# Peptides against a protein of PDB entry 2FGR: the designs that were tried, part 142

Target 1, 331 residues: chain A of PDB entry 2FGR
Amino acid sequence: SSVTLFGIVDTNVAYVNKDAAGDSRYGLGTSGASTSRLGLRGTEDLGGGLKAGFWLEGEIFGDDGNASGFNFKRRSTVSLSGNFGEVRLGRDLVPTSQKLTSYDLFSATGIGPFMGFRNWAAGQGADDNGIRANNLISYYTPNFGGFNAGFGYAFDEKQTIGTADSVGRYIGGYVAYDNGPLSASLGLAQQKTAVGGLATDRDEITLGASYNFGVAKLSGLLQQTKFKRDIGGDIKTNSYMLGASAPVGGVGEVKLQYALYDQKAIDSKAHQITLGYVHNLSKRTALYGNLAFLKNKDASTLGLQAKGVYAGGVQAGESQTGVQVGIRHAF

## One batch from the design tools (peptide; made by RFdiffusion4, then SolubleMPNN)

Design b2_p17_7_s2 (from b2_p17_7, 15 letters changed)
Fold by OpenDDE base, seed 1:
Structure b2_p17_7_s2 (fold): chain B 331 residues (1-331), chain A 17 residues (1-17)
Amino acid sequence: as target 1 above (331 residues)
Amino acid sequence: MKELLEKALKEFLESLN
């Protein structure tokens, strides 16, 4: 049995030109290039090709020293793996987010990521962004000639909110083809939640693809989220992303990503464009900079996620500019 | 499943116009 301590400390200076009041915000933020984390993991060879594993991981907030405490809400799993693949028990990324977020060139963090994995409908469930789930059982297949899949089920444990009686139940999975420079995936998920105290299904479909040309990588996402309310109209968002990355001078990486969020319930679009650069000082330490523009149209109020500085919305129809400059250190 | 995907894809294409 082995235990590995690992982590990332990512801290930045961040600026956004508008908050909900139209004022600028600036300060020390976290997780601009990678989510800051502390984790413990280990494996045990049980013989016959069977392995046991554990993974405990929590988020680090370097700006305040985890003033709100530390937990293992990022991942807290025990696993069995072998030629059959891997079974995980415990809180984790749901299979759909684990696979489909991999096409986000900004690693699902900072001011530049694809924001489609979101609670679009003021869902009252804790994980209505479709990223993680409690009480999760997951299964991941091996890769068979490029083909792979993942499936998950999270128990609701009779959690209720208002009249909703199955809050937190998740069922979902993906199928993928990963071979050489090509990756393509389809993900489907349904999560039971509540909106306004009423039972609501959060349905999600996501297509992702990437191709590594060596000199550059292209990546794309197509996603629909639909909060199907028992009473009231559906809250539907169509999200699109296209990104490119390229190595620079053997020590750097430049990234450009565009996303469109078509918020059907409010008939409003938001456009996000982000330019990022990472400069590797070593294998473990990097400097980075992100520049993001978010243009809200009509009733859209989306804000860039400058964690630790400002992650709220803006006034309807307002545009926001964000900057992050920081240090990422991995151990 | 195929029909759901086709419907979703159609909705995506329609939202790009």
Scores: peptide ipSAE 0.017, ipTM 0.526, DockQ to the pose 0.012; fails the geometry check
Fold by OpenDDE base, seed 4:
Structure b2_p17_7_s2 (fold): chain B 331 residues (1-331), chain A 17 residues (1-17)
Amino acid sequence: as target 1 above (331 residues)
Amino acid sequence: MKELLEKALKEFLESLN
């Protein structure tokens, strides 16, 4: 058996030129290149090709020393794995987010990531961004000549909000092809939630693909999220992402990513463009910089996620510019 | 459990049509 302590401390100086009042915000932020985390994990060989595992991981907020506390809400799983793949029990990334966020060149954090995995409809469920779930059972296949899949189900445990039942139920999965430079995946998920105390289904379909040309990598996402409300009509968002990354000088990586969020319920679009650079000082330590521009049209109020500084929205139709410069250290 | 999964999957698939 083994137990490994691991983590990342990622802290930055961040700036956004507009908040909800139109004022600038700046200060010390977290998780600009990778989500800061502390974790414990281990495996036990049970013989016959069977292994037990555990994984406990929580987010670190280096700017305030986790003033709001520490928990294992990132992942808290026990697992069995073998030739059949892996079964996990406990809170984790849902299979759809685990796979489809892998195409985000900004690692689903900071001011540059794809923001499609979002609570678009003021859903009242704790995980209405479609990223994680409580009470989750997940299964991941081995890779069969490139083909792989993951499936998950989260129990609602009869949770209710208003008149909505089955809150927190998740069902979803993906199919993928991962072979050499190519990755492609299709994910489907439904979560039960509530909006305004009424039953709502969060339906999600996501297509992702990437290709590594060696000199550069291209990555893309196509996503539709639909909050299906019994009253008031559906809240639908179509999200698109295209990104490129390239190694620089053997020690650096440059990234450029564009995303479009077509928010159908408000007939409004938002455009996000992010330029990022990571400079590896070692295998464990990097400097990074991100520059992001978010253009909201019409009634769109999206904001860049400068965690620890400002992650709220802006005024309708306003544009926001964000900068992060930081240090990432892994242990 | 199985019935709940089937119901949820059915509802999702119906939502895509």
Scores: peptide ipSAE 0.007, ipTM 0.347, DockQ to the pose 0.014
Fold by OpenDDE base, seed 3:
Structure b2_p17_7_s2 (fold): chain B 331 residues (1-331), chain A 17 residues (1-17)
Amino acid sequence: as target 1 above (331 residues)
Amino acid sequence: MKELLEKALKEFLESLN
């Protein structure tokens, strides 16, 4: 068996011009270009094209040295893989998020990412953002002439919150076509959760596509999330994203991404525009800068995710500007 | 698991209307 130690330390100086009180926040933040992490992974060749694998990965918080501790909540899987694809057991990205976040040009990280994969309804489940799950079994097909798919099921283990049962159960998957410059995917997922101690279903549908023109890449997402409540009506959000990226001078990349979050339950929209730049100093080290604008309308209170500095909301109808400048180092 | 997937998919599709 081989064991590889790997990681990323990504730390930045971040600024947001408004918090929940209308005041600016600034300081040292984490994970602006890539999520900081420490991991162990390995594989064992079992013969006949069969491999065993393990993956243990936790988030690193460089600003405070992991004051809240370290865990493997990013991924803790054992797997079998071969010509049939890959089966994974353990906490991981759910198949839908694993595939559909790949169209986010900001890699679901920092102040610029698509924020559609979110807990829109104050869901009380641990993973009501639809990104990861405990007790997960996943299967990923090989790529067959471009076609591929992934499926997952997470056991609820009879977890309850209030009167809600089956909390944490996930079922979902995607189908995709990945061939040359083209990628396109459809994802569907349902999670069982609770809102206000009452049973709630989190339904999610996501379409993603990208095309690499060589000189530039275009990417898009269309998503609907619906927290289906027995009392109080559904909490529905339609999220849209369009982004472009281009290489710069052989050592850099510029990114521009727009997103719209149509929050139906409060009849309110939020607009996000982010400009990002990454400058590679080496294969392992990069400098980066992000500039994000978030415009909330009406009752919308969304905030940019300047992790380690401020990731809360703003006052209803307020706009927020965020900046991150940082260093990413991979090992 | 297949039945659960089918049920969840059905419920999901019904929820889109």
Scores: peptide ipSAE 0.007, ipTM 0.373, DockQ to the pose 0.014
Fold by OpenDDE base, seed 5:
Structure b2_p17_7_s2 (fold): chain B 331 residues (1-331), chain A 17 residues (1-17)
Amino acid sequence: as target 1 above (331 residues)
Amino acid sequence: MKELLEKALKEFLESLN
């Protein structure tokens, strides 16, 4: 068997020009280019092409030294893999997020990512952003001539919130075509949750595609998230993303990404545009900078996710500018 | 496969409406 210790420490100086009070926030933040993490993983060859695996990974907060503690909430899986693909047991990215976030050029991290994978409805479930699940069984196919798929089911284990009795149940999956420079995927998911103590279904559909031209990469996402409530009507958000990246000077990468969040329940839109640059000092160490602008319209109160500095909302209809400059080190 | 995907997408979208 093999065991590998791995991690990333990503810490930045961050600034946002507005918080919920209209004041600026600045300080030392975390996870601007990549989520800071500490993990253990390994495999065992069982013979006959069968392998066992484990993966334990938790988030690191370099700004406060993990003041709230350390856990393996990023991933805690055991797996079997072979010619049939991979089966995983344990907390992980749900198949839909694992595949469809791969089209986000900011990798769901920092102030620039696609924010569609969100709890849009003040859902009371722990993972109502549709990113991860507890009690998850997942299956991933091999790649067959470009075609691949993933499926997952998470047990609710009779978790209740108010009158909701199936909180945390997840069912979802994706189908994809990955061949050379082309990737395209469709993901479908439903998660049971509660809003205001009432049973609510979080339905999600996501389309993603990317093409790597060598000199540049283009990527896009289309998503609908709907919190289906029996009382008060549905909370629907349509999210759109288009991004481009290009290598610069052999050691750098520039990224530009735009997203639109059409929040139907409040008839309000938010526009996000982010410029990012990564400068590789080595294979393991990089400097980076992100500049993001978020324009809220009407009743929209979205905020940029400057983790460790400010990740809250702003006043309705206010715009927010964010900056991150930091160091990422992988080990 | 494309037709099956389109059908599944349509059915899902219809279920969301």
Scores: peptide ipSAE 0.008, ipTM 0.471, DockQ to the pose 0.012; fails the geometry check

Design b2_p17_7_s3 (from b2_p17_7, 15 letters changed)
Fold by OpenDDE base, seed 2:
Structure b2_p17_7_s3 (fold): chain B 331 residues (1-331), chain A 17 residues (1-17)
Amino acid sequence: as target 1 above (331 residues)
Amino acid sequence: MKELLEKALKEFLESLA
């Protein structure tokens, strides 16, 4: 058996020019390039190609020293793996988010990421952003000539909110082709939740693709999220992303990503464009900078996610500019 | 593969209405 302690401390100085009151916010933020984390993981060879594994990982908030506490909500799994693939038991990324967020050039963190994996409908469930689930069983196939897949089911355990039952139930999966410079995936998921105390299904479909040209990488996402409500009408969002990245000088990487969020329930769009740069000082330490612009139209109130500084919305139809400059250290 | 993905996408989107 082996046990590894690992982590990332990512802390930045962040600025946004507008909050919900129209005022600027600035300070020390966290997780601008990668989510800060502390974890333990290990494996045991059981023979015959079978392995047992565990993974315990929690988020670190370097700006306040985890004033709200530490937990293993990022991942808390026990696993069996072998020629058949991997089965995981415990809280984790759901298979759809695990695969489809990989096409986000900003790794689903900071002010630049694709924000499609979101609670678009004021869902009352703990994980209504479609990223993780409690009580999760997951299965991941090996890669067969490029083809691979993942599936997951989360038990609701009779959790109720208002009149809604089965809250937290998740079923979903993806199919993918990963071969050389090409990656493409389709993910489907349904999660049961509540909105206004009433049963609601969060349905999600996501298509992702990337191609590495060597000199640059292109990546894209197409997503539809629909909160199906029995009363009040459905809340549907179509999200689109296109990004490019390129190595710079052998030690750096530049990223440019655009996203569009078409929020159908409020007939309003938001446009996001982010420029990022990472400079590797070593294998473990990097400096980074992100510059993001978010334009809300009409009734849209989306805000950039400057974690630790300001992650709220803005006034309807307002634009927001955000900056993060930070240090990422991995151990 | 492309056709299968397109069909799956269409069917899912249709199921979402």
Scores: peptide ipSAE 0.009, ipTM 0.490, DockQ to the pose 0.012; fails the geometry check
Fold by OpenDDE base, seed 3:
Structure b2_p17_7_s3 (fold): chain B 331 residues (1-331), chain A 17 residues (1-17)
Amino acid sequence: as target 1 above (331 residues)
Amino acid sequence: MKELLEKALKEFLESLA
C-alpha cells in the first residue's frame, strides 16, 4: 500500500467594498485560487485490476491557523476501483457537484466561482448547497469512448429538523461525454432538508459544457435549483454561467467568467463578472489575482465569497466589488 | 435501502413534472 501526504496552502490579501452595513472589508483571506487543504490518500493493489483506496482531506485556514480546528469534512472515503469504475463510501463531493463544478473556470473557489451550488432558501441541512454529503455511497463509471456517469446516495439516518424527517438524504447523478477538447454533462439531484422546520426538497438540474480550442477554452453552465416547500411556495433559482480562459506567455492563465442568478422567489437578479489571472512560478507555486463585480438588483443580497475576510451578503440591490491577490503553494 | 432509493427517485421524478 502507499500513503501520500498532500496539500495546498492558499492565502491572499482580499478586499470587498461593501458588507451588510455598506462598509468595506479587507484583510488576509484564504482559498482564493484553490481551497487550502491537508490530506492523506493511498491505494493498495489487490490484484486482478482491483484496488482499494482511502482519502482523508480537510480544509486549512492559513489566516488563523485553523482556530476552529481541523477535520476531514472535505473528503473521508474508502473505495474500491477497477475496470468496473470506482465505488466510494464516506463523506465526499456528491457526484453532481464533482462533475458539474468542473466547468467552473474558477474551480468553485474564491470570489469568482459560479455560485449556483448554493443554499438559496435558508435550508437548515448542513449541506444544502448541494456540494457534499455525509453518509454517501458513490459510484463512478469508467470512461467508455467518452461516455461516463456517476451516481450517489446519501443516507439520512432518520435525521430530523423540526417536523422534517429524512434530512440529509441525497440522490443524484450525472451523465457525461468527455472526449478530447469536448466535455458535456447533465446532472440531476434531490436532497431532503428543512426550511423553517418544515420538510423541503432541494431539486437541482445542471447542464455543463466546455470546449478547448487550444488557444482558449470556453465553458458554460445552466442550472435550476428548486426548494420545494409544502407551505409558502417553491424557492426557485435559475443560474447561468459563461466563461473563457486562455494561456498567457506559457506560465500564466487569464480567466473571464460571467454568471447570472435569477432568483424567482424574490423576483430579483444578480450579475457576476470576474477577471482572474494565475501566474505559475513553478509547478507547485503560483501567484494569482481576482477581480470580481457582483451587481444585485431589487431584493437580491448576494455577496462575493472572500473567505477569511467577508463572505456575507450585502444590502438589497447593492453592488459589490472584490479583489484577491495571493499565493498558492501545493505540496 | 432499495425501497428508499426507489422512493427518492420517484419523488424526484415527480418533482420535475
Scores: peptide ipSAE 0.006, ipTM 0.343, DockQ to the pose 0.014
Fold by OpenDDE base, seed 4:
Structure b2_p17_7_s3 (fold): chain B 331 residues (1-331), chain A 17 residues (1-17)
Amino acid sequence: as target 1 above (331 residues)
Amino acid sequence: MKELLEKALKEFLESLA
């Protein structure tokens, strides 16, 4: 058996020029390049190609020393794996997010990531961003000549909000082709939630692809999220992302990513463009900088996610500029 | 549920055309 302690401490100085009041915010933030985390994982060889595993991972907030506490909400799984693939029991990334966020060149964190995995409808469920789920069973296939898939089901355990039942139920999965420089995936998911105390289905479809040219990588996402409400009509968002990254010398990486969020329910678009740079001081330590611009049109109020500093919205139709400069250390 | 997902896929693809 093996047990590994691992983690990342990522802390930055962050600035956004506008909050909901139109004022600037600045301070010490976290998780600008990678989500800060502390984890334990291990495996046991059971013989015959079968392995047991565990994974416990929680987020670290270096700015306040986890003042709100520490938990294993990032992942808390036990698993069996073998020639059949891997079965996981416990809170984790849902299969759709696990696969499709991998195309985000900003690692689904900081001010630059693809923000499509979001609660677009003021959903009242804890995980209405479609990223993780409680009570999750997941299955991941082996890679068969590039083809692979993942499936998941999360039990609602009869959770209710208002008149909505089955809140937190998730069903979803992806199919993918990963071979050499090419990756492509299709993900589908449905999650039951509540909006205004009424039953709502969060339907999600996501297409992702990337190609590594060696000298540069291109990545793209197409996503539709639809909160299907029995009353009040559907809340639909089409999200698009295109990004490129390239190594700079032997120690750096530059990233550029654009995203468009077409929020149909309010007939409003938001445009996000982010430039990032990572400078590796070692295999484990890096300096980084992110510069992001978010342009809201019409009724759009999206804000950049400067975790630890400001992650709220802005006034309708306002633009926001964000900066993060930080240190990432992995152990 | 499968039918709902299939419908969603169809709608999505149509929205991209």
Scores: peptide ipSAE 0.009, ipTM 0.483, DockQ to the pose 0.012
Fold by OpenDDE base, seed 1:
Structure b2_p17_7_s3 (fold): chain B 331 residues (1-331), chain A 17 residues (1-17)
Amino acid sequence: as target 1 above (331 residues)
Amino acid sequence: MKELLEKALKEFLESLA
């Protein structure tokens, strides 16, 4: 058996020009280019092409030294893998988010990422952003002729919130085609949750595609999230993303990404534009900078996610500008 | 499931128009 210790420490200086009161916020933030993490993983060859694995990973907060503690909430899995693919048991990214966030050129972190994987409806479930699940069983196929898929089911374990039962139940999966420069996938998921103490289904459909032209990569996402409530109207958001990245001078990467969040329940849109640059000092150390503009229209109150500095909303219809400059180190 | 997907996709595409 082998055990590997691994991690990323990503810390930045961040600024946003508006908080909920209209005031600026600035300070030391975390996870601007990659989510800071500490992990342990290992594999055991069981013979006959069968392997056992484990993966334990938690988030690191470099700004306060994990003052709120450390856990393995990012991933805590045991697995079996072989020619049949991989089965995982334990908390993890749900298959839909694992695959579809791969099209986000900002790695689902910092002020620039696609923010579609969100709790749009004040859902009371712990993972109503559709990213991870407790009590999860996942299966991932091998890649065969470019085709691959992943499926997951999370047990609710009779969790209740208010009058809602089955809270935390997840069922979902994706199908994908990954061949050379092309990647394309379709993901579907349903999660049982509660809103206002009442049973609610969080339905999600996501399409993603990317193409690497060598000189540049294009990536796109189309997503609909719907919180289906028995009482009151459905809370529906259509999210769109288009991004491009290109290598610069052999040591750098520039990224530009646009996203639109059409929040149907409040008939309001938000526009996000982010420019990012990563400069590799080595294979493991990089400097980076992100510049993001978020324009809320009408009743929209979205805020950029400057983790460690300010990740809250802004006043309805207000725009927000964010900057992150930081160091990422992998080990 | 296929019908639900088709309906969701249709609604999504209609929201783009």
Scores: peptide ipSAE 0.016, ipTM 0.525, DockQ to the pose 0.012

